# Designs tried in a protein design run: peptides against a protein of PDB entry 3B8E. Part 120

Target 1, 230 residues: chain A of PDB entry 3B8E
Amino acid sequence: PFLIFIIANIPLPLGTVTILCIDLGTDMVPAISLAYEQAESDIMKRQPRNPKTDKLVNEQLISMAYGQIGMIQALGGFFTYFVILAENGFLPIHLLGLRVNWDDRWINDVEDSYGQQWTYEQRKIVEFTCHTPFFVTIVVVQWADLVICKTRRNSVFQQGMKNKILIFGLFEETALAAFLSYCPGMGVALRMYPLKPTWWFCAFPYSLLIFVYDEVRKLIIRRRPGGWVE

## One batch from the design tools (peptide; made by RFdiffusion4, then SolubleMPNN)

Design b1_p19_6_s1 (from b1_p19_6, 13 letters changed)
Fold by OpenDDE base, seed 4:
Structure b1_p19_6_s1 (fold): chain B 230 residues (1-230), chain A 19 residues (1-19)
Amino acid sequence: as target 1 above (230 residues)
Amino acid sequence: ELLKKLLEKIKEFLEKLLE
């Protein structure tokens, strides 16, 4: 999100506070829960990793995490961002290069796509209105991300949902997201304005896409061992 | 190729929502 903010010069899609809430709040317990996942059924059929030659973080892992899944997650977040701004009169094409004027407190006549003028205060309200739904979108796509991370090769349907700590993590991150989104005073304390409940559903298609993509990937790996998809 | 197909599906979804 921040890279696109710089490159495209768009209004800030995700605030620093919301980023911290993701990294330190909603993502911690789910990540820890993976340590308690049961071994895959085929684990004893695999050779041990050579600690001298094989890196823990290899090109395949980076490609999957940042190049594939991370891109889908980013698209989900930006989708929510663009929808909110479009509902407030700012079409995606109009946002390109708008950051400079958007963040200037002395400019109170920034026009939207329909010629409506926006004061600095009004623009900041809209910006902060995007932050909470973007945050919630990330949490919702993280559900799928966490579930797909349960296994390297086996389907989630083969592995099952037996990890109670992982299930707890899913509820915890959801409860925390709801708390941060709807608790009175969060708008003042964290600049996390309340969101309409409908915004929770904006990420669902992307979560489903992540899940389906990874299941298909795993299916290909199982059918074609040693392929480039692994 | 799978990534491309997924991106196309996302694009189609976005287009439908913007209509």
Scores: peptide ipSAE 0.000, ipTM 0.213, DockQ to the pose 0.058
Fold by OpenDDE base, seed 3:
Parts: sequence; structure tokens; C-alpha cells
Structure b1_p19_6_s1 (fold): chain B 230 residues (1-230), chain A 19 residues (1-19)
Amino acid sequence: as target 1 above (230 residues)
Amino acid sequence: ELLKKLLEKIKEFLEKLLE
């Protein structure tokens, strides 16, 4: 999000505080829960990793994490961001290069896509209104990300949802996201304004897309071992 | 209802993936 903010010069889609809430809040317990996952049924059929040649983090893992799943997550967040700004009169094309004027407190006549002028205070309200839904969108897509990370090759349905710590992690991150989104004072403390409950559903198609994509990937790996999809 | 239909289609797709 911050890279696109700098490169495209758009209004800040996700605040630094909200990023910290993701990295330190919603992601920690789910990530730890994966250590308690049961071994895949075929693990004893796999050769042990050679610590001298086999990296824990390889190009395939980076491609999957950042190039595939991470891109779908980012698209989900930005979709929510663009929808909110469009509902407030700022079409996506109009946001390109707008940051300089958007962040200037002395410019109180920034025009939206319909010619309406926005004061600095009004613009910042809209910006902070985007942060919470973007954050919630990331949490919702992380549900799918956590579930797909349970296995490398087996389907989630083959593995099952037996990891109680993972289930707890899903509830914890959701409860924390709800707390940060709706607790009184969060708008002042974290610059996270309350979101309409309907915004929780904005991420569901992307969460589903992540899940379906990974299950298809795993299916291809099972049917064609040694393919480029691994 | 649309969400339910989508979820059902996804469930069917996932069941096919498990076969």
C-alpha cells in the first residue's frame, strides 16, 4: 500500500498505525497457530530437506507469498479503497497524482471528479474513513491465507480443521479487528474511523478467490507433481 | 441469496476438487 502511495501519488490508502495493528495484532496468533498444525498425510513420503542446498525460503515460496497471494490481498484492499473514494466523489483516475494537493493543509479547494471542492479537513476524514475498511479487508483475506497455509500439497478438506489453536487465531484476529474498528475512541487514538458493517463483505470475494486459487494450485500439484506450479 | 448461491457453487467446486 505505501509503495503505491509513493509511486502513484495517491491519498494514503492504509495508515502506518493500521499496518502495525496488522503485523503485531491480527497476524501474530494466526501465524503461531500454524506451528501446531498436524503433519500432512504424505510427509513421510517426502525426502528430508538438505540444510546445505535447500533454502527454507525459496523463489517458489516468495513467488507464492508476494507474487500471487500477496497481490490478491493487495488488490482486495485497493478495491475497497477505490470504492470508498468513488462513493465520496473521487474516481480512481482522479486520484493519480492527487497526493501533493491532498496532503497540503493550505489547499482547501481540491476538486473531486464531479467538481465539488473539498477542504483539508474533509479530505482527511475521507482518508481515515478508508483506513479501517482497508484494514478489515486485509483481515478477511487473511482468513483464507491462514487456512491455505495449513498444507503445502493436501487440500484443506483432506487435512481438516482440527487445529484448535488455528481456529482460536481466526476468532482472535476477527475479534481484534472488530474491537479496533468499533471501540469508541479508536478514531482519535488510531485514526481508524468506524466502518459500516457492510464493508466486511467487500473482501469476501477476494478471500474466496485466494482459497479457490490455492485449492486449484494444490490440485494441480497433486495431479502433476514436479510441474512449474510447485 | 446470491451469497448463498455463490457459497453453494464454491462448495460444489471444492467437493469436486477433493475427488
Scores: peptide ipSAE 0.000, ipTM 0.252, DockQ to the pose 0.035
Fold by OpenDDE base, seed 2:
Structure b1_p19_6_s1 (fold): chain B 230 residues (1-230), chain A 19 residues (1-19)
Amino acid sequence: as target 1 above (230 residues)
Amino acid sequence: ELLKKLLEKIKEFLEKLLE
């Protein structure tokens, strides 16, 4: 998100505080819960990792995490961001290069896509209105990400949902996201303005896409072991 | 009330995901 903010010169899509809430808040307990996942049924049929040649974090893992799943997550967040700004009169094309004027406190006549002028204060309210839905979108796509991370090769339907700590993690991250979004004073303390409940559903197509994509990937790996998809 | 309704919908969604 921050790289696109710099490259495209768009208004800030996700605040630093919301990023910290993701990394240290909603993502921590779910990540720890994966340590308690049951081993895959075929784990003892696999050769152990060679610590001299096989890195724990390899190019394949980076490609999958950042190049595939991470891109789908980012697209989900940006979709929510662009929809909110479009509903407030700022079409996606109009946002390109707008950051310089958007962030200038002395410019109070920034025009939207319909010729309406926006003061600095009004623009910052709209910007901060995007942060919470973007954050919630990331949490909703993290549900799918956490579930797909249960296994490397087996389907989630084969593995099942027996990890009670993972289930707790899903509820915890959701409850924390709801708390940060709707607790009185969060707008002042964290610049997280409350969102309409309907915004939670904006991420659902992307969560489904992540889940279907990974299940298809795992199916291909099971049918064709040793392929480039692994 | 909106928060409660949201939490209920999230719960229903999670329950469906766990089934």
Scores: peptide ipSAE 0.000, ipTM 0.253, DockQ to the pose 0.036
Fold by OpenDDE base, seed 1:
Structure b1_p19_6_s1 (fold): chain B 230 residues (1-230), chain A 19 residues (1-19)
Amino acid sequence: as target 1 above (230 residues)
Amino acid sequence: ELLKKLLEKIKEFLEKLLE
């Protein structure tokens, strides 16, 4: 998100505070829960890693994490961002290069795509209104990310949802996201303004996409071991 | 409308992945 903010010079899609809430809040318990996941049924059929030749973090894992899943997550967040700004009169094309004028407190006549002028205060309200839905979008796609991380090769349907700590983590991150989004005073304390409940559903297609994509990937790996997809 | 368009693109992408 921050890279696109710099490259495209768009209004800030996700604030530093919201990033900290993800890293320290919503991601911590789910990540810990993976330590309690049961071994895959075929684990005894796999050769142990050679610590001298095999890296823990290989090119395949980097490609999966950053090049595939991470990109889908980012697309989900940016989709929500662009929808909110478009509903407020700022079309995606108009946002390109707008950051400089957007962040200038002395410019109070920034025009939207329809010629409506926006004061600095009004622009910051709509910007901060984007941060919370973007954050919630990340949490919703993290549900799928957490579930797909349960296994490397087996389908989630084969592994099942027996990890009670993982289930607790899903509820905890969702409850925390709801608390940060709707608790009175969060707009002042964290600049996280409340979102319409409908914005929670904007991420669902991307969460489903992540899940289906990973299940298809795992299916390919099971059918063709040693392929480039592994 | 933008959401519908995205859903359609996601559907198309999923269909391509399943081919």
Scores: peptide ipSAE 0.000, ipTM 0.261, DockQ to the pose 0.068

Design b1_p19_6_s2 (from b1_p19_6, 12 letters changed)
Fold by OpenDDE base, seed 4:
Formats: sequence, C-alpha cells, structure tokens
Structure b1_p19_6_s2 (fold): chain B 230 residues (1-230), chain A 19 residues (1-19)
Amino acid sequence: as target 1 above (230 residues)
Amino acid sequence: KLLEEALKKIEEFLKKLLS
C-alpha cells in the first residue's frame, strides 16, 4: 500500500497509525498463532523431511505464498480506498499524481472528477474516512490469510480449525478493528473516522479470492508435488 | 510473477470500473 502511495502519488490510503495498528495489533497475535498451527499441522503429522533440501524449498514456497497473499491484501485495501474516494467524487484515474496538491494546505480548490472544488479540510476528512475502511478491509482479508496459512498442502476443510490460538487471534483482530472503527474519539485521536457497517463487506470478495486461490494452489500441489505452483 | 501480473490486471480492471 505504501509503495503504491509513493509510486502513484495518490492521496494517503492508509495512515501511519493504522499501519502501526496492523503491524503491532492485528498481525502479531495471528503470526504467533500461525507458528503454533504450523507446528501442529506440518511438523507433528509429517515424517521428517530432508532438512537441507526441503527447508530451502519450503522457505521459497512460504516466501512466495506470503508475497502473493500480501499483494491480494494490498489490492483489497486499495479497492476499498478507491471505492470510498469514487463515492466522494474522486475517480481512480484522477487520483494519480494528486497527492502534492491534496496535501497542500494552501490549495483549497482541488477539483474532483466532476469539477467540484475541495478545501484542504474537506480533503482531509475524506482521506481520514478512507483510513478506517482500509484497515478493516485488511483485517477481513487477514481472516482468510490466517485460515489458509494454517496448512501448506492440506485443504482447510481437511485440516480443520483446531488451533485455539489462531481462533483467538481472529477474534482479537476483529475486536481491535471494531474498537478503532466505532469507539468515540478515534477520529480525533487516531485519524480513523467511524466506519459504516457496510464497509466490512467490501473486503469479502478479496477474502474469498485469497481462500479460493490458496485452495486451488494447495490442490495443484497435492496433485503435482514439486511443480512450479509450489 | 504470474500472480503479480494477474493482480495488476485485476487492479487495472477495478480502476476502470470505478472510473
């Protein structure tokens, strides 16, 4: 998300506070949960692999999987961002290169895609309106990520959800998202304005996409061990 | 790489839909 912000020079889609909440709040507990899940699902149930050859392959696979999932997560967040800005009159194409003028407090006549002029204060309101939905989108997408990452090869349906710590992590990140989205004063304190409940559903297609992608990937891995899809 | 390209295409498609 931040790389696209820099490269495309779009208005800030995700605030620094929101990024910190993701990295420290929503990602840490789930990551710990995944470490326990992997120990239970892969290490305890599989015969010892050749530690030299299989570690390198597994690290590459994990790196690719996390990289791919992270890209889908970013796309989910940006989708929500672009939807909100489009609803406020800023089409995605118009946002390209707009950051410089957007962040300039002395420019009070930034035009949207429909020729409406926006003051600096109005622009910052709509920007901060994007932060909370972007965050919530990431959390909702992370639900799918956490569920799929519990196994490397087995389907979620085959492995089940036995890790209580993982389940706890899902509730924790959801509770944090709800707190940041609906607690009074978060708009002032964290630049996270209240979220309409409907925005929680904006991420669901991407969560489903991640889920389907991973299940298909795992299915291919099971059918073609050592294939390029690993 | 293929997924990255696919994701970029999806992003472009979504941008077009929202534009």
Scores: peptide ipSAE 0.000, ipTM 0.207, DockQ to the pose 0.053
Fold by OpenDDE base, seed 3:
Structure b1_p19_6_s2 (fold): chain B 230 residues (1-230), chain A 19 residues (1-19)
Amino acid sequence: as target 1 above (230 residues)
Amino acid sequence: KLLEEALKKIEEFLKKLLS
C-alpha cells in the first residue's frame, strides 16, 4: 500500500499505524496458532524428508504464501480503497498524481472526477474513511489465508477445525478489527473512521477466491502427486 | 504459478486503470 502511495502519488490508502496493527496485532496470534495445528492424516504416509536435499520451506511454499496470497490481499485492499473513493467522486484514473494537491492544506478546491471541489478537511475525512475498510478487508482475507495454511495437501474439510488456538486466533483478529473500526477515538488515534457494516462484505469475494483456489490446488495435489500445480 | 501470473495480470490492469 505504501509503495503504491509513493509510486502512483495517490492519497494514502492505509496508514502506518494501521499497517503495524495488521503485522503485529492481527497476524501474530493466527501465525502462532498454526504451530498447534494437528498433523495431517497422511503425514506418516509421505516419504521422509531428505535433510541433504529437501528444504523445510521450499520456493513453492514461499511463492504461494508471499507471492500469490499476499498479492490477493493487497488487491483486495486496493479494490476496497478504489470503490470508496469512486463512491465519493474520485475515479481511479483521477487519483494518479493527486497526492501532492491532496495533502496540501492550503489547496481547498481540489476537484473530483465530476468537478466537485473538496476542501482539505473533506479530503482527509475521505482518506481516513478508506483506512478502516482497507484494514477490515485484510482481516477478512486473512480468515481464508489462515484456514488454508492449516494443511499442505488435505482439504480443510478432511482436516477439520479442531485447533482451538487457531479458532481463537480468528476470533481475536476479528475482535481487534471490530474494536479498531468502532471504538470511539480511533479516528483521532489511528486515523481510522467508523466503518459502515456493509464494508465487511466487500472482501468476501477475495476470501472465497483464496479458499476455492487453495482447495482446488490441494485437490490436484491429492489426485496427481508430483504434478505442477502452481 | 498460474495464480501468480493471473494476479500479476490483474495488478498490471489495476496499474493501467490508475494511469
Scores: peptide ipSAE 0.000, ipTM 0.229, DockQ to the pose 0.084; fails the geometry check
Fold by OpenDDE base, seed 5:
Structure b1_p19_6_s2 (fold): chain B 230 residues (1-230), chain A 19 residues (1-19)
Amino acid sequence: as target 1 above (230 residues)
Amino acid sequence: KLLEEALKKIEEFLKKLLS
């Protein structure tokens, strides 16, 4: 997100505070919960891997998979960001290169895609209005990410949802997201303005995409053991 | 690589929808 902010020179899509809340608040409990996940039914049935050759390949493949998931997460966040700005009169193409004027407090006549002029204060309100939904989008996508991380090879439907700590983690991150989104004073304290409840659903297609992607990946692994998708 | 290309196509599609 930060790299795209610099390269595209767009208004800031996600605040530093929200990033910290994701890293420290929403990811910690889920990560701990994975330590309590039951082993896959096939782990003990697998042939021993050659630690010198197979480890490197597997680490690369796992890294690529997580990288791809991260890209889908980012896309979900940016989608929400662009939709909100478009609803406020700023089309994506108009946002390119706009940051310099957007962040200039002395310019109070920045035009949107429809010729409406925006004061600095108005622009900052809409910017901060994007931060909360972006954050919530990441949380919603993380639901899918956490669920798919339960297994390496087995389908989630095969493994089941027996880890109560993982379920607790999902509720915890959701509760934190709701708190940051709707608690009075968050707009002043964290620059996270409250979002419309409808924005929670904006990320669902991306969450579903991650889930489907991983299930397909795992299906391929099951059909082609030792393949390039593992 | 195929998945990366697919993701890129999705990204491009989303950009087109929002433009």
Scores: peptide ipSAE 0.000, ipTM 0.232, DockQ to the pose 0.049
Fold by OpenDDE base, seed 2:
Structure b1_p19_6_s2 (fold): chain B 230 residues (1-230), chain A 19 residues (1-19)
Amino acid sequence: as target 1 above (230 residues)
Amino acid sequence: KLLEEALKKIEEFLKKLLS
């Protein structure tokens, strides 16, 4: 998120403190939970080909999986960010290069995509309105990501939800998201303004699409081992 | 494998941008 902020010169989609809350509160517990996940039944049946190469491959696969999760979460967050700004009159193309004028306190006539002028205060309200939904979107997407990461090849329905630590992590991150979204003072402390409950559901289609996509991917892998889908 | 390679390239690109 911060890289896109710098490169595209868009208004800040997610505050640094909120990023720290994600890293410590929403990513750490799930990551620990995944470490305690039971091995996939088909992985355990594979004889180790070469312990040295298989460890390296496994470390690479884990690194790729975590990298993929982070990328998917960021994409979901940015989607929500662009939706909110578009609803407030700022289309994605118009946001490119707007940061300099957006953050200037002396410019009170920044135009949106429809010619409406926005004061500095109004712009900051919209910016901070994006922080909470971005965070919530990450949490909602992370539900699907955590569930799909339990297995590489098997369906979630086949593996089941046996990891109680993972289940606890899902509840913990949801509780944290609710706390940060609705606790008084979070707007001042974290630049996270209160979230309408409807925004929780805005990310659900995206989460569902990821879940369905991964289940279809896994189904194809089971039917065609060694295919390009791996 | 192709998907993993593509994702790896994206990750490497992002790491380069972060550097």
Scores: peptide ipSAE 0.000, ipTM 0.252, DockQ to the pose 0.025; fails the geometry check

Design b1_p19_6_s3 (from b1_p19_6, 12 letters changed)
Fold by OpenDDE base, seed 4:
Structure b1_p19_6_s3 (fold): chain B 230 residues (1-230), chain A 19 residues (1-19)
Amino acid sequence: as target 1 above (230 residues)
Amino acid sequence: DELEELLKKIKEFLELLLS
């Protein structure tokens, strides 16, 4: 999100505080929980890897985890961001290059896509209104990310949900998201304005997309072991 | 009709995943 903010010069889609909340609050605990996940049924039947010859993480896994899944996650967040801004009169195309004027306190006549002028204060309200939904969108997408990380090749339906700590992590990140979204004072303290409950659903298609993508990938791996998809 | 088709596709997909 921050890279796109810089490259496209759009208004800040996700605040620094919210990024920290993701990294420390919503990602760390779930990630640790994966250490307690039960091994896949087929992994324990395989010979131990040679640590000198076999790679635990290869370029393909890195590309998948940080490239493909990460891209879908980012798209989910930006989708929510663009929808909210569009509902407030700023179409995506109009946001390109707008950051400089957007962040200038002395410019109080920034026009939206419909010619409506926005004061600095009004713009910041809209910006901060985007932060919470973007954050929540990331959390919802992370549900799928966490679930798909349980297994390498087995379907989630085959492996099941046996890690109680992972389940706890899902609830923890959700509770944190709810707290940050609805607790009084978060708008002042963290610039996270209250979220309409309907915005929680904005991320669901992308969460589902990640889930489906991974399940299809795993299905291909099961059918074609050693393929390029692995 | 579109919903029914979607549900059918989801069902087929789930069956495929469980196979």
Scores: peptide ipSAE 0.000, ipTM 0.178, DockQ to the pose 0.031
Fold by OpenDDE base, seed 1:
Structure b1_p19_6_s3 (fold): chain B 230 residues (1-230), chain A 19 residues (1-19)
Amino acid sequence: as target 1 above (230 residues)
Amino acid sequence: DELEELLKKIKEFLELLLS
């Protein structure tokens, strides 16, 4: 998000505090939960990898896969961001290069895509209105990410949802997202304004996309052991 | 008011972590 913010010079889609809330609040507990995940049913059937040939390639492939998932997560967040800004009159094309004027408190006549003038305060409100849904989008996408991280090769349906700690993690991150989204004062404290409940659903397609992506990836791995997607 | 204060402290803490 921050890279796109810089490159595209768009209004800040996700605040640093919100990012920290993701990292500390929504990533840690799930990560801990994964430590308690049951071993894959096939883990003991795997032949030892050749440390000379397989290690570096596999690390690169894993890094690539996680990078791809991260990109999909980011795309989901940006989608939500653009939808919210568009709903408020700022079309994506109009946002390009707007940051300089957007962040200038002395400019109170920034026009949206429809010619409506926005004061600095109004712009910041809409910016902060984007932070919460972006965060929630990440959380919803993380549901899929956590579920897919349960296994390396097996389908989620094969591994099941036996890890109670993972389930707890999903509830915890969801509860945190709800708390940050609806608790009074969060708009001032964390620049996370309350969001419409409908915004929770904006992330679902991307969550599904990640799930499908990983299931397809795992299917390929199962069909082609030692392939480039492992 | 207490909640706002708590949230303010959380914000400050987070800002410190990011600094």
Scores: peptide ipSAE 0.000, ipTM 0.257, DockQ to the pose 0.021
Fold by OpenDDE base, seed 2:
Structure b1_p19_6_s3 (fold): chain B 230 residues (1-230), chain A 19 residues (1-19)
Amino acid sequence: as target 1 above (230 residues)
Amino acid sequence: DELEELLKKIKEFLELLLS
């Protein structure tokens, strides 16, 4: 998110405090919960790992975990960001290069895509209004990510949801997201302004996309063991 | 104003490190 902020010179989509909340709150507990996941039913049906040729974490796993899923998460966040700004009069194309004027407190006549002028204070309200939905979008996408990380090969429907700690993690990150989104004072403390409950659904297509993608991937792995998809 | 600018730069730097 920050790289795009710099390269495109757009208003900041996600603040530092929000990033910390993601890393420490919505990522850590779910990640720990995965350590308690029940072993896949087909583990004993696999060939034993050859320690001389096989890596525990290979380039394919790294690409999948950090590249593909991360890209979908980022796209979901930016989609939500652009939708909110567009709803407030700033179309995505108009945001390019706008950061310099956006962040200048002495410029109070920044025009939106429709010629409406925005004061510095108004712009900052809109900016901080984007932080919370971006965060919530990440959480909603992480639901799918957490669920798909239960297994490498088996479908979630085959493996089931037996890990009570993982289930707790899903509720915990959701509760944290709700708390940060709606608790009074978060706008001042964390620059996270309250959002409409409807914004929670903005990320659902991306969560579904991740889920479907992973189920298809796992299906391919089951049908073609040892393929490049593993 | 100078303090605000400094804080902004620090924030940007921290965001860069955390991204």
Scores: peptide ipSAE 0.000, ipTM 0.205, DockQ to the pose 0.021
Fold by OpenDDE base, seed 3:
Structure b1_p19_6_s3 (fold): chain B 230 residues (1-230), chain A 19 residues (1-19)
Amino acid sequence: as target 1 above (230 residues)
Amino acid sequence: DELEELLKKIKEFLELLLS
């Protein structure tokens, strides 16, 4: 989000404090919960990793985590961001290069895509209105991301949801997201304005997409071991 | 009802992006 903010010169999609809430708040407990996951049913049929030659994290895993799943997560967040700004009169094309004027408190006549002028205060309200839905979108997408990370090869339906710590992690991150979104004072403290409950559903297609994508990937791996998809 | 309204808005937005 911050890289796109700089490169595309768009209004800030997600605040720094909100990013910290994701990294340290909502993502930490779920990530730790994976250490308590049950071994895959075929784990003893796999050759042990050679610690001298085999990296624990390989290029394929990085490509999956950052290049594929991470991109889908980012797309989900930015989709929500662009929807909110478009509903407030700022079409995505109009946002390109707008940051300089957007962040200038002395410019009070920034025009939207329909010719309406926006004061600095009005623009900041819209910007901060984007932060909470973007954050919640990441959390909802993380549900799917956490679930797919349970296994490398087996379907989630084969592995099951027996890890109570993982289930707790899902509830914890959701509860924290709800707290940060609806607790009074969060707008001032974190620049996260209250979220309309309907915005939680904006991320669901992306969460489903990640889940379906990974299940299909795992299915391909099971049917064609040693392929480029592994 | 609120979900349907959101889905409608998302659809309209997608149509706008594709126009």
Scores: peptide ipSAE 0.000, ipTM 0.229, DockQ to the pose 0.510

